Peptides against a protein of PDB entry 3V4L. Designs and how they scored, part 59

Target 1, 386 residues: chain A of PDB entry 3V4L
Amino acid sequence: GQPLAKDKVALLIGNMSYWEHPKLKAPLVDVYELTNLLRQLDFKVVSLLDLTEYEMCNAVDEFLLLLDKGVYGLLYYAGHGYENFGNSFMVPVDAPNPYRSENCLCVQNILKLMQEKETGLNVFLLDMCRKRNDYDDTIPILDALKVTANIVFGYATCQGAEAFEIQHSGLANGIFMKFLKDRLLEDKKITVLLDEVAEDMGKCHLTKGRQALEIRSSLSEKRALTDPVQGAPCSAEALVRNLQWAKAHELPESMCLKFQCGVHIQLGFAAEFSNVMIIYTSIVHKPPEIIMCDAYVTDFPLDLDIDPKHANKGTPEETGSYLVSKDLPKHCLYTRLSSLQKLKEHLIFTVCLSYQYSGLEDTVEEKQEVNVGKPLIAKLDMHRGL

## One batch from the design tools (peptide; aimed at target 1 E162)

Design b2_p21_6_s1 (made by RFdiffusion4, then SolubleMPNN; from b2_p21_6, 13 letters changed)
Fold by OpenDDE base, seed 3:
Structure b2_p21_6_s1 (fold): chain B 386 residues (1-386), chain A 21 residues (1-21)
Amino acid sequence: as target 1 above (386 residues)
Amino acid sequence: KEFKVVSTSPDKDRTVITYTE
């Protein structure tokens, strides 16, 4: 019969805003596009941007809690990275310069933990450099991996080579994602799909002789990312997994705020990523006596590091939200919360209504505090221990 | 189109290539 997945779970990490390293751009688009494709493939997708070492460890731990016997696990990483002695290291945004293995996440350690979960398929898609880090002389003593015959690595580049991103004036994919996205929905064995992606990269004049996909696989079965999920969750563990994923993706409900002046505001929420949310406000009712009226969001938790200069923009694009802007209501004020993994408490903020009456020169303000609980990934408390 | 390397990691961990038009 066709292979069935017990479930399908993906963790996507895109690191761009490095503290001590060159900033990247491609991971934003790559994580977003891959998230949308994997959702079409019935994956439960956690998508995270700009994680510290501690936040990356917690994201991996939460991902491993979603894994169980016969579950398909996919890990995608786009960022800085290196490879020493066949071990792949993902570099967090807070990594020092130079970084070492102690500052980074070893992919083979994650694979070991996935094998302990008895997963049905383990896919790693690594869009990072694979050069040796000469500042790290640590030889990881990795225990021998179990013979599970269900492992696939897609490396965006060859061993000892660089991965590239092409900066355009606008948003663009990394080289690997540019070719992967065109084939990812194909009903093919995952190793065959990746081999076709490798051929497409090899035919392109931009990538030929600069970057080539490497496929490493022990996959003995005809498994595809298109493999259907097994029907109704038959176990308590499957129910817990579904609830845990749902918890990490729950948006606040839209609110209608009523002010004493008779103005009504719609407050809405949209997810860009599992740790990135857009807040938008719109005036839905205004008395005719009020000639000017704006609804600003203010007083965010300090943990979110929200600069008021970047809040309350007239367009989503002015917040840095270029990807979801088409799906947002028009004629709002927009605020982007890009670090929800740092939120230790409930998301409490103030909605400030600034308005002017006809024939009065003075601006009047009314304020309401809003508590939306823990949105999206903030429900997992990924900061526990910081 | 010439490729201008805009940024290299000191450790060569990801190269950002900007196309100079």
Scores: peptide ipSAE 0.049, ipTM 0.654, DockQ to the pose 0.302
OpenDDE base, seeds 1, 2, 4, 5: peptide ipSAE 0.024, 0.022, 0.032, 0.029; ipTM 0.553, 0.519, 0.620, 0.650; seed 4 fails the geometry check

Design b2_p21_6_s2 (made by RFdiffusion4, then SolubleMPNN; from b2_p21_6, 13 letters changed)
Fold by OpenDDE base, seed 3:
Structure b2_p21_6_s2 (fold): chain B 386 residues (1-386), chain A 21 residues (1-21)
Amino acid sequence: as target 1 above (386 residues)
Amino acid sequence: KKFKVVSFSPDKDRTVIEYEE
């Protein structure tokens, strides 16, 4: 019969805004595109941008809580990385220069933990360099992996080689994602799908002699990313998993704020990623005596590190939100919250209405405090222990 | 159109290749 997954879970991490290392661009688009494709494949997807070491560890721990016997687990990473002695290291955004294994996440350690969950399939898609780090002489003594015959690695490049991005018109895509996205929805064994991606990449003149996909697999069964999820959640563990994922993806409900002047504002929320949310405000009713009226969001929690200069933009694109801008309502003011993982408390902020009456030169302000609870990934309390 | 192929290398002198289409 066709293999069934008990469930399908993916963690996608895109690191681009490094503190001590060259900034990347591709992880933004690549995580977004892959998220949308994996959702079409009925994956529960957690998508995270620009994680610190601590935040990456917690994201992996939360991902492992979503894994269980016969669940398909997929880890995607795009960012800086290295390979020493066949071990792959993902570099957090706060990693020092130079970084070492002690500052990084070892993919093979994550694989060990996934094998302890008795997963049905383990897929790693690593869009990073595989050069040796000469500043790290540590040989990780990895415990022997179990023989589970369900492991697939798709490396964006060969051992000792670099991965590349294509930058055009302010956006970028990883070369790996450029070819992977065209095949990802195909009903094929995952190793066959990746082999076709390798052939497509091998035809690209930009990558010839620079980057080539490497597949490492022990997959003894015909497993595909298209494999259907087993129907009704049959176990208490499956219910807990579904609730845990849903908790990490709950948006605040849209609100209608009413001001004393008779102005009504719609406050709305959109997810760009599991840790990135757009707030938008629109004036839905204005008394005729009010000639000018704007609704600004202010007084965000300090943990979010929101620069007011980047808040309350007339377009989503001015916030850096190029991906979800088509799905947002028009004629709003937009604010991008890009670090929801840092939120320790409830998201409380002020909506400030600035308005002018006909025949009065002075602007009037009214303020309302809004509490939207913990949005998206902030519900997981990824900072538990700091 | 101008595009760049940029390495994910952490090196400051990372490979950057400019192309014109």
Scores: peptide ipSAE 0.483, ipTM 0.930, DockQ to the pose 0.875
OpenDDE base, seeds 1, 2, 4, 5: peptide ipSAE 0.476, 0.471, 0.457, 0.472; ipTM 0.927, 0.926, 0.922, 0.926

Design b2_p21_6_s3 (made by RFdiffusion4, then SolubleMPNN; from b2_p21_6, 13 letters changed)
Fold by OpenDDE base, seed 2:
Structure b2_p21_6_s3 (fold): chain B 386 residues (1-386), chain A 21 residues (1-21)
Amino acid sequence: as target 1 above (386 residues)
Amino acid sequence: KEFKVVSYSPDADRTVITYKE
């Protein structure tokens, strides 16, 4: 019969806003497009941008809690990275220059922990360089992996080679994701799908002789990303997993705020990623005696590191939100919260209405405090233990 | 137009290729 997954869970990490290293661009688009494709494949997707070492460790720990016997686990990483002695290291955004293994996450250590969960399939998609780091002489003592015939690595490049992105005036993918996205929905064994992606990428004149996909697999069964999830969650563990994922993806409900002047504001929320949310405000009712009014959001928690200069923009794109702008209502003010994993408390902020009456020169302000609880990934408390 | 293919290498001397459209 067709193999069944007990469940399907994916962790996608895109690191681009490095502190001490060159900034990247493609991880934003690649994580977003891959998230949408994996959701169409009935994956529970956690999508995270710009994680520190500590935040990456916690994201992996939370991902491992979603894994169990017969669950399909997929880890995607796009960012800086290296390979020493056949071990792949993902570089966090706060990594020093030069970085070492102690500042990075070893993918083979994550694989070991996934094997302890008795997963049905382990897929690693590593969109990073595989060059040796000559500043790291550490030989990782990896514990012996269990022999599980269920592992697939898709490396965006060969050992010792570079992975590449396309940088132009618009949004563009990394070279790996450019070809992966066109085939990801195909009902094929994952190793066959990746082999077809390798053939397509091999025709790319941009990276010919510089980047080639490498597939490493122990997969003995015909497993596909299209494999259906086995029935309703009948186990207590499946219910817990579904609830944990749902908590990490719960948006605040849209609110209608009423001010004393009779202005009504719609406050809305949209998820761009599991750790990135757009707040938008719209004036839905204005008394005729009020000639001008604007609704600003302010007084955010300090942990979110929100620059007021980037808040309350007339377009989503001015906030740095280029991907979800089509799904957002028009004629709002937009604010992008890009670091929800740092939120220790409830998201409390102020909505400030500035308005002017006909025939009065002075602007009037009214303020309302809003508490929306812990949105999205902030419910997992990924800062616990600092 | 011009576009670049840029390496994910952290190195300052990382491969950058400029193409003309």
Scores: peptide ipSAE 0.445, ipTM 0.914, DockQ to the pose 0.895
OpenDDE base, seeds 1, 3, 4, 5: peptide ipSAE 0.275, 0.326, 0.306, 0.278; ipTM 0.772, 0.795, 0.781, 0.773; seeds 3, 5 fail the geometry check

Design b2_p21_6_s4 (made by RFdiffusion4, then SolubleMPNN; from b2_p21_6, 13 letters changed)
Fold by OpenDDE base, seed 2:
Structure b2_p21_6_s4 (fold): chain B 386 residues (1-386), chain A 21 residues (1-21)
Amino acid sequence: as target 1 above (386 residues)
Amino acid sequence: KKFKVVSYSPDADRTVIEYEE
């Protein structure tokens, strides 16, 4: 019969806003596009941007809690990275310069932990460089991996080589994702799909002789990303997994705020990523005696590190939101919360209405506090270990 | 149009290739 997945879970990490290293651009687009494709494949997707070492460790731990016997696990990483002695290291955004293995996440350690879950398929898509880090002479003593015939590595490049992104005036993919996205929905064995991606990428004149896809696989079965999920969640573990994922993706409900002056504001929320949310405000009712009014959001929790200069923009793009802008209502003020993983408390903020009456020169201000609980990834309390 | 193909290498001397469309 066709292979069945017990469930399908993906963790996608895109690191681009490095503190001590060159900034990247493609991970934003690549994580977003891959998220949408994997959702069409019935994956439960956690998508995270710009994680610290601690936040990456917690994201991996939460991902491992979603894994169980016969579950398909997919880890995608886009960012800085290196390979020492056949071990792949993902570099967090807070990594020092130079970084060492102690500042980074070893993919083979994650694979070991995934094998303990008795997963049905383990897919690693590593969109990073595979150069040796000469500043790290540490030989990681990894425990021997179990012999499981269910592992697939798709490396964006070959050993000792670089991975590349396209940088132009618009949004662009990394070279790997540029070709992967065109084939990802095909009903093919994952190793066959990646081989076709390798052939397509091999025709790319931009990176010819500089980047080549490497496939490493022990996969003995015909497993595809298109494989259907086995039935209704009948197990207690499947129910727990579904509830945990649902909690991490629950948006606050849209609210209608009523001010004393008779102005009504619609407050809405949209997810860009599991840790990135857009807040938008719109005036839905205005008394005729009020000539001008604007609704600003302010007084955010300090843990979110929100610069007021980037809040309350007239377009999503002015907040740095280029991907979800088509799905957002028009004629709002927009604020992007890009670090929801840092939120320890409830998201409490102020909605401030500034307005002017006809024939009065002075602006009037009214304020309402809003508590939306813990949105999206903030429900997982990724900070519980500190 | 001008575009760049830029390495994910953290090195300051990372490979950058300029192309013209």
Scores: peptide ipSAE 0.474, ipTM 0.921, DockQ to the pose 0.903
OpenDDE base, seeds 1, 3, 4, 5: peptide ipSAE 0.368, 0.356, 0.300, 0.373; ipTM 0.823, 0.825, 0.778, 0.822; seed 3 fails the geometry check

Design b2_p21_7 (made by RFdiffusion4)
Pose (drawn by RFdiffusion4):
Structure b2_p21_7 (pose): chain A 386 residues (1-386), chain P 21 residues (1-21)
Amino acid sequence: as target 1 above (386 residues)
Amino acid sequence: SSFYLHSRTADPSYEPELITS
């Protein structure tokens, strides 16, 4: 009568800043939006931006670790894609020009690994182009899929076609997400809902005849993204899964820093994506003997490759964050730490204090090191092992 | 107002469509 979910897990990857290919803009916004919608449907969501081939493989491994028998598994990709010989490929940011299947992730490979885990539902939302990579000589000769009647595909466009994004100077949105976001929360069967999305997408003027939604499904059960999760977890296997999930969304505690000169610096942290964290520095207290002082953050792990233009900015928007000043506490210096999947080490940076005493010209520098451990996805140790 | 309709193709030779409203 009523289909049930052991758990609902989602992996969302949004690639924008390609090295050898045109950079995209809507993936960040679309990924942020799909996480919020999927969390309202009680999903364990992993949100990641600008992943290399190696990094993309690890995100799939962490996602597969969160899937077991009866778990609804969902994969959303927004970025560059190509389709050769019946296989869909997601292109990582590190991809060369020209690129091949070896440089890319085959969705079919990911699907087989999910079937090996006995998942109740396999939903794929591929918000990418589907043309031929004429440079691709290799045909993967993949093994046949087990008939499991739970596979669902939400291709943003058809084979040989292109998926489009509206790059309006401001926010920038994807077409598939413009029509998906208004309908995702419905209690319809996943295939029915995706078809209703395909109708509204046809009413699109910007994309008519160039992009149409393609649905491929084997699903023989009235399963939906709104189906409930098996109430009390109470199983030992169920507990290990909730820990593995909480292990990736840990944020450092908002600490207060005391300086030898009697100055207090409040250090705050904000989560944007599992791969993105925002630090803010507020000068909470200073003694009367000091009037002039500015707190600035430096000496980040070189693995992260933090550009200076994204750090120590008066507002969060100036760092490139999707989060806005109403979401983040007012008046601090905001700094954006994207690319946490690059952190093998522990997070250590210096909160540097430049200050002046009453009646003196000289400028005094007081540097204090801060170790915040492995925030968010860095805690998963994606680089672990030999 | 104007904006680009951009494909998620990896083709560097691709020219986006300019949309004027």

Design b2_p21_7_s1 (made by RFdiffusion4, then SolubleMPNN; from b2_p21_7, 13 letters changed)
Fold by OpenDDE base, seed 4:
Structure b2_p21_7_s1 (fold): chain B 386 residues (1-386), chain A 21 residues (1-21)
Amino acid sequence: as target 1 above (386 residues)
Amino acid sequence: EEFLLVPYSSDNSYVPEKIVL
């Protein structure tokens, strides 16, 4: 029969905004597009951008809590990385220059922990360089991996080689994701799918002699990303997993705020990623005596590091949100919260209505505090140790 | 058009390669 997954869970990490390293662009697009594709494949997807070392560790820990016997686990990473002694290291955004293994996450350590969960399939898609880091002389002593015959690595490049993005004026995929996305929905054994992606990449003149997909697998069964999830969660563990995932993806409900002047504001929320939320405000009712009014969001928690210069924009794109703009309501003011993982407390902020009466030159302000609890990934409390 | 080929690694020798497509 067709293999069944007990469940399907994916963690996608895209690191771009490095502190001490060259900034990337493609991981934004790649994580977003891959999230949408994996959701069509009935994956529970956690999608995270721009994680520190500590935040990456916590994201992996939370991902491992979603894994259990017969669950399909997929880890995707796009960002800076290296490979020393056959160990793949994902580089967090706060990594020093030069980075070392002590500043990075070892993929093989994650694989060990996934094997302890008795997963049905372990897929790693690593869109990072595999060049040796000569500044890291650490030889990690890894415990021997179990022989589980359910492991697939898709490396964006060969051992000792680099993986790339092509930066231009627009948004584009990284080289690996550009080819992967066209095949990802195919009902094929995952190793066959990746082999076809390797052939497609090999036809590209830009990648020829620079970047080639490497497939490393120990997969004894015909497992595909299209494999159906086994029916209704019959185990307590499956129920807990579903609740934990749902908790991490719960948006605040849209609110209608009423001001004393008689203006009504719609406050809405949209998820771009598990740690990135767009807040939007719109005027839904205005008394005729009020000639102009705008609804600004302000007084965000300091931990979110919200630059006021990028808040309350007339378009999502002006906030740095280029991906979800088509799905957002028009004629709002938009604010992008890009670091929800940093939220230690409830998301409390102020909605400030600035307005003018007909025949008065002075602007009047009214303010309302809004508490939306812990949105999205902030419910997982990825800061519990700081 | 001119594009930058940007590697997914950082070293002290990082120089963005300009490519023409």
Scores: peptide ipSAE 0.424, ipTM 0.874, DockQ to the pose 0.748
OpenDDE base, seeds 1, 2, 3, 5: peptide ipSAE 0.423, 0.407, 0.423, 0.421; ipTM 0.877, 0.863, 0.870, 0.866

Design b2_p21_7_s2 (made by RFdiffusion4, then SolubleMPNN; from b2_p21_7, 12 letters changed)
Fold by OpenDDE base, seed 4:
Structure b2_p21_7_s2 (fold): chain B 386 residues (1-386), chain A 21 residues (1-21)
Amino acid sequence: as target 1 above (386 residues)
Amino acid sequence: ESFLLVPYSSDNNYVPEKITL
């Protein structure tokens, strides 16, 4: 019979905005597109951009809480990385230059912890370089892995080689994701699917002799990403997992704010990623005596590092949101909150209405404080211990 | 068109390779 997954869970991390390293662009697109594809495959997806070391550790811990016996776990990472002694290291955005193993997350340590959960399938998709880091002579003492015969590594490149993105004037996928996305929905054993992706990438003249997909697997069963999830959650653990995932993906409800002048504002929320939310405001009612009015969001928590220059834009793209603009309502002011994992408290902010009456030159302001609780990933308190 | 090939590793001698397609 076709294998059944008890559940399917994915953690996707895209690191781009490095402090001490070259900035990347493709991980934004790659995490977004992969999220949409994995959702079509009935994965519970946590998608995170630009994580520090501490935030990456917490994201992995929360991911491991979603894993259990017979659950399919998928970890995707796009960003800087290296491989020393057959150990793959994912580089956080706050990693020093040069980075070392003490500043990075070891994928094989994550695999060990996934094996302790008795998962049905462990898939690692690693869109990072596999060059040796000569600044790190640390030999990690890894515990012996269990023989679980349910492991697949898709490396974007060969051992000792580089993985790349192609930067141009537009948004593009990284080289690996460009080919992976075209096949990801196919009902094939995951190792066969990745082998076909390797063939497709091998036909690309840009990658020839520079980057080639490597598949490393110990997979004794015909398991596919298309394998159906087992029906109703039969265990308390499955219910807890569903609730935990739902909690991490709950958007604030849209609000209708009423101001004393009689202006009504719609405040709405959209998820770009699990840690990235777009706030949008629109004027839904304006008294005829008010000739002009705008609704700005301001006074955000300092922990979110919101630059006012990128807030309250007439387009999502002007906020740095290039992906969700088609799904957003038009004729709003848009603000992108890109670091919800840093939010220690409730998201409290001010909606400021600036307006002008007919025949008065002076602008009037009214302010209303809004508390939307902890949106999306902020409900997991990924800052616990800082 | 001209593109930059950007590696997913930091190197102190990183020079973006310009590729012309």
Scores: peptide ipSAE 0.405, ipTM 0.854, DockQ to the pose 0.778
OpenDDE base, seeds 1, 2, 3, 5: peptide ipSAE 0.405, 0.396, 0.396, 0.402; ipTM 0.852, 0.846, 0.848, 0.849

Design b2_p21_7_s3 (made by RFdiffusion4, then SolubleMPNN; from b2_p21_7, 11 letters changed)
Fold by OpenDDE base, seed 1:
Structure b2_p21_7_s3 (fold): chain B 386 residues (1-386), chain A 21 residues (1-21)
Amino acid sequence: as target 1 above (386 residues)
Amino acid sequence: ESFYLVPYSSDNSYKPEKIVV
């Protein structure tokens, strides 16, 4: 019969905004596009950008809690990385220069933990370099992997080689995702799908002789990303998994704020990623005696590290939101919260209405505090390990 | 058109390669 997944769960990590390393761009686009494709494949997707070592560890731990017997697990990573002695290391954004294994996440350690969950399929898609790091002399003593015939690695490049993005004036995919996205929805065994992606990438003149896809698998069954999820969640664990995923994707409800001057503000929320939310404000009612008014958001929790220079923009793109801008209401002020994983408390902020009356030179301000609880990934309390 | 190939590795040798097509 056709293989069934008990459930399908994906963790996607895109690291770009490195503190001590060159900044990347493609992981933004790649994580977003892959999220949309995996959602069409009935995956529960957690999508995270710009994680520290601690945040990456917690994201992996939360992902492992979503895994269970017969669940399909997919880990995608795009960012800096290296490979020493066949061990793949994902580099967090806070990694020192040079980075070492103690600053990085070992993919084979994650695989070991996934095997302990008795997963139905383990897929790793690693969009990172596989060059040796000569600054890391550590030989990880990895315990022997269990003999499970359900593992697939898709490496964006071959052993000892580099993976690339193309940086130009616009946003573009990384080289791997550029070809992967065109085939990801095909009803094929995952290793066959990746082999076709390898052939397509092999036709790319830009990366010919520099980057080539490598497939490593022990997959003995015809498993595909298109494999249907087995029925309604019938186990307590499946219900918990569904609830946990739903919590990580729950947006605050849109609200109408009424100011004493008679101005009404619509406050709305949109998810770009599991840890990235857009707040938008719009004037929905203005008394005729008020000639000008703007609704600013301010006084965010310090843990979010919100730069006021990038807040309250006339376009989503001016906040750094290039992907969801088409789905957002027009004629708002936009603020991008890109670090929701850092939020320990409720998201409390101020809406400040600045307005001017006809015939008065001075601007008047009114303020309202708003508590929206824990939005998106902030509901998972990823900080409980401190 | 000119673009840069940026590798997904940070080492002391990191130099974006400028490609002109």
Scores: peptide ipSAE 0.387, ipTM 0.855, DockQ to the pose 0.793
OpenDDE base, seeds 2, 3, 4, 5: peptide ipSAE 0.359, 0.358, 0.361, 0.369; ipTM 0.832, 0.832, 0.832, 0.838

Design b2_p21_7_s4 (made by RFdiffusion4, then SolubleMPNN; from b2_p21_7, 11 letters changed)
Fold by OpenDDE base, seed 5:
Structure b2_p21_7_s4 (fold): chain B 386 residues (1-386), chain A 21 residues (1-21)
Amino acid sequence: as target 1 above (386 residues)
Amino acid sequence: KSYYLVSYSSDNSYKPILIEE
């Protein structure tokens, strides 16, 4: 029969806003597009941008808790990275310059922990460089990996080589994702799919002789990303996994705020990523005696590091949201919360209405506090160790 | 069209590779 997955879980990490390293752009688009494709493949996807070392460790730990016997696990990473002695290191955004193995996440350590879960398939998609880091002389004494089947590595580049993004006018994918996205939905053995992606990349004149996809596999079975999820979760662990994932993707409900002046505001929420949410406000009712009114969001938790200069924009694009803007209501004020993983408490903020009455020169303000609980990834308490 | 290749290696010179078509 066709192989069945007990469940399908993916963690996608895109690091671009490095503190001490060159800034990237493609991981934003790559994580977004891959998230949408994997959702069409019935994956439970956690998508995270711009993680610190601590936040990456916690994201991986939470991902590993979602893995179990016969579950398909997919880890995607886009960002800076290196390879020493056949070990792949993902570089967090807070990594020092130079970085070392102690500042980075070793993929083979994650693989070891995934093997302990007896997963039905382990896929690593590593859109990072595989050059040696000469500043890291540490020979990682990795414990011997178990001899297990059903492991697949898709490296965006070959050993000792670089991975690239294409920067031009506008948003673009990294080289790997540019070709991967066109085939990802195909009902093929994952190693066959990746081999076709490698052939497509090999035709790219931009990266010819600079970047080539490498596939490493112990996959002895015909497993595909299209393999159906086995029916209703029968185990307590599967129910817990489904509940945890659902919590991490629950948006706040849209709210209608009523002010004393008779103005009504619609407050809405949209997810761009598991750690990135857009808040939008619109005036839905205005009394005729009020000539002008604006609704602003303010007083965000300090943990979110929200600059008021980037809040309350007339377009999603002015907030740095280029991907979900088509799905958002028009004629709102938009605020992008890009660091929901940092939220320790409930998301409490103020909606401030500024308005003017006909025949009065002075502006009047009314304020309402809004508590929306822990949105999206903030429900996982990724900070439980701080 | 001009394209810039940006490496995911932080150790390299920050200079994007210009490719002209």
Scores: peptide ipSAE 0.408, ipTM 0.870, DockQ to the pose 0.783
OpenDDE base, seeds 1, 2, 3, 4: peptide ipSAE 0.402, 0.393, 0.389, 0.378; ipTM 0.870, 0.862, 0.862, 0.857

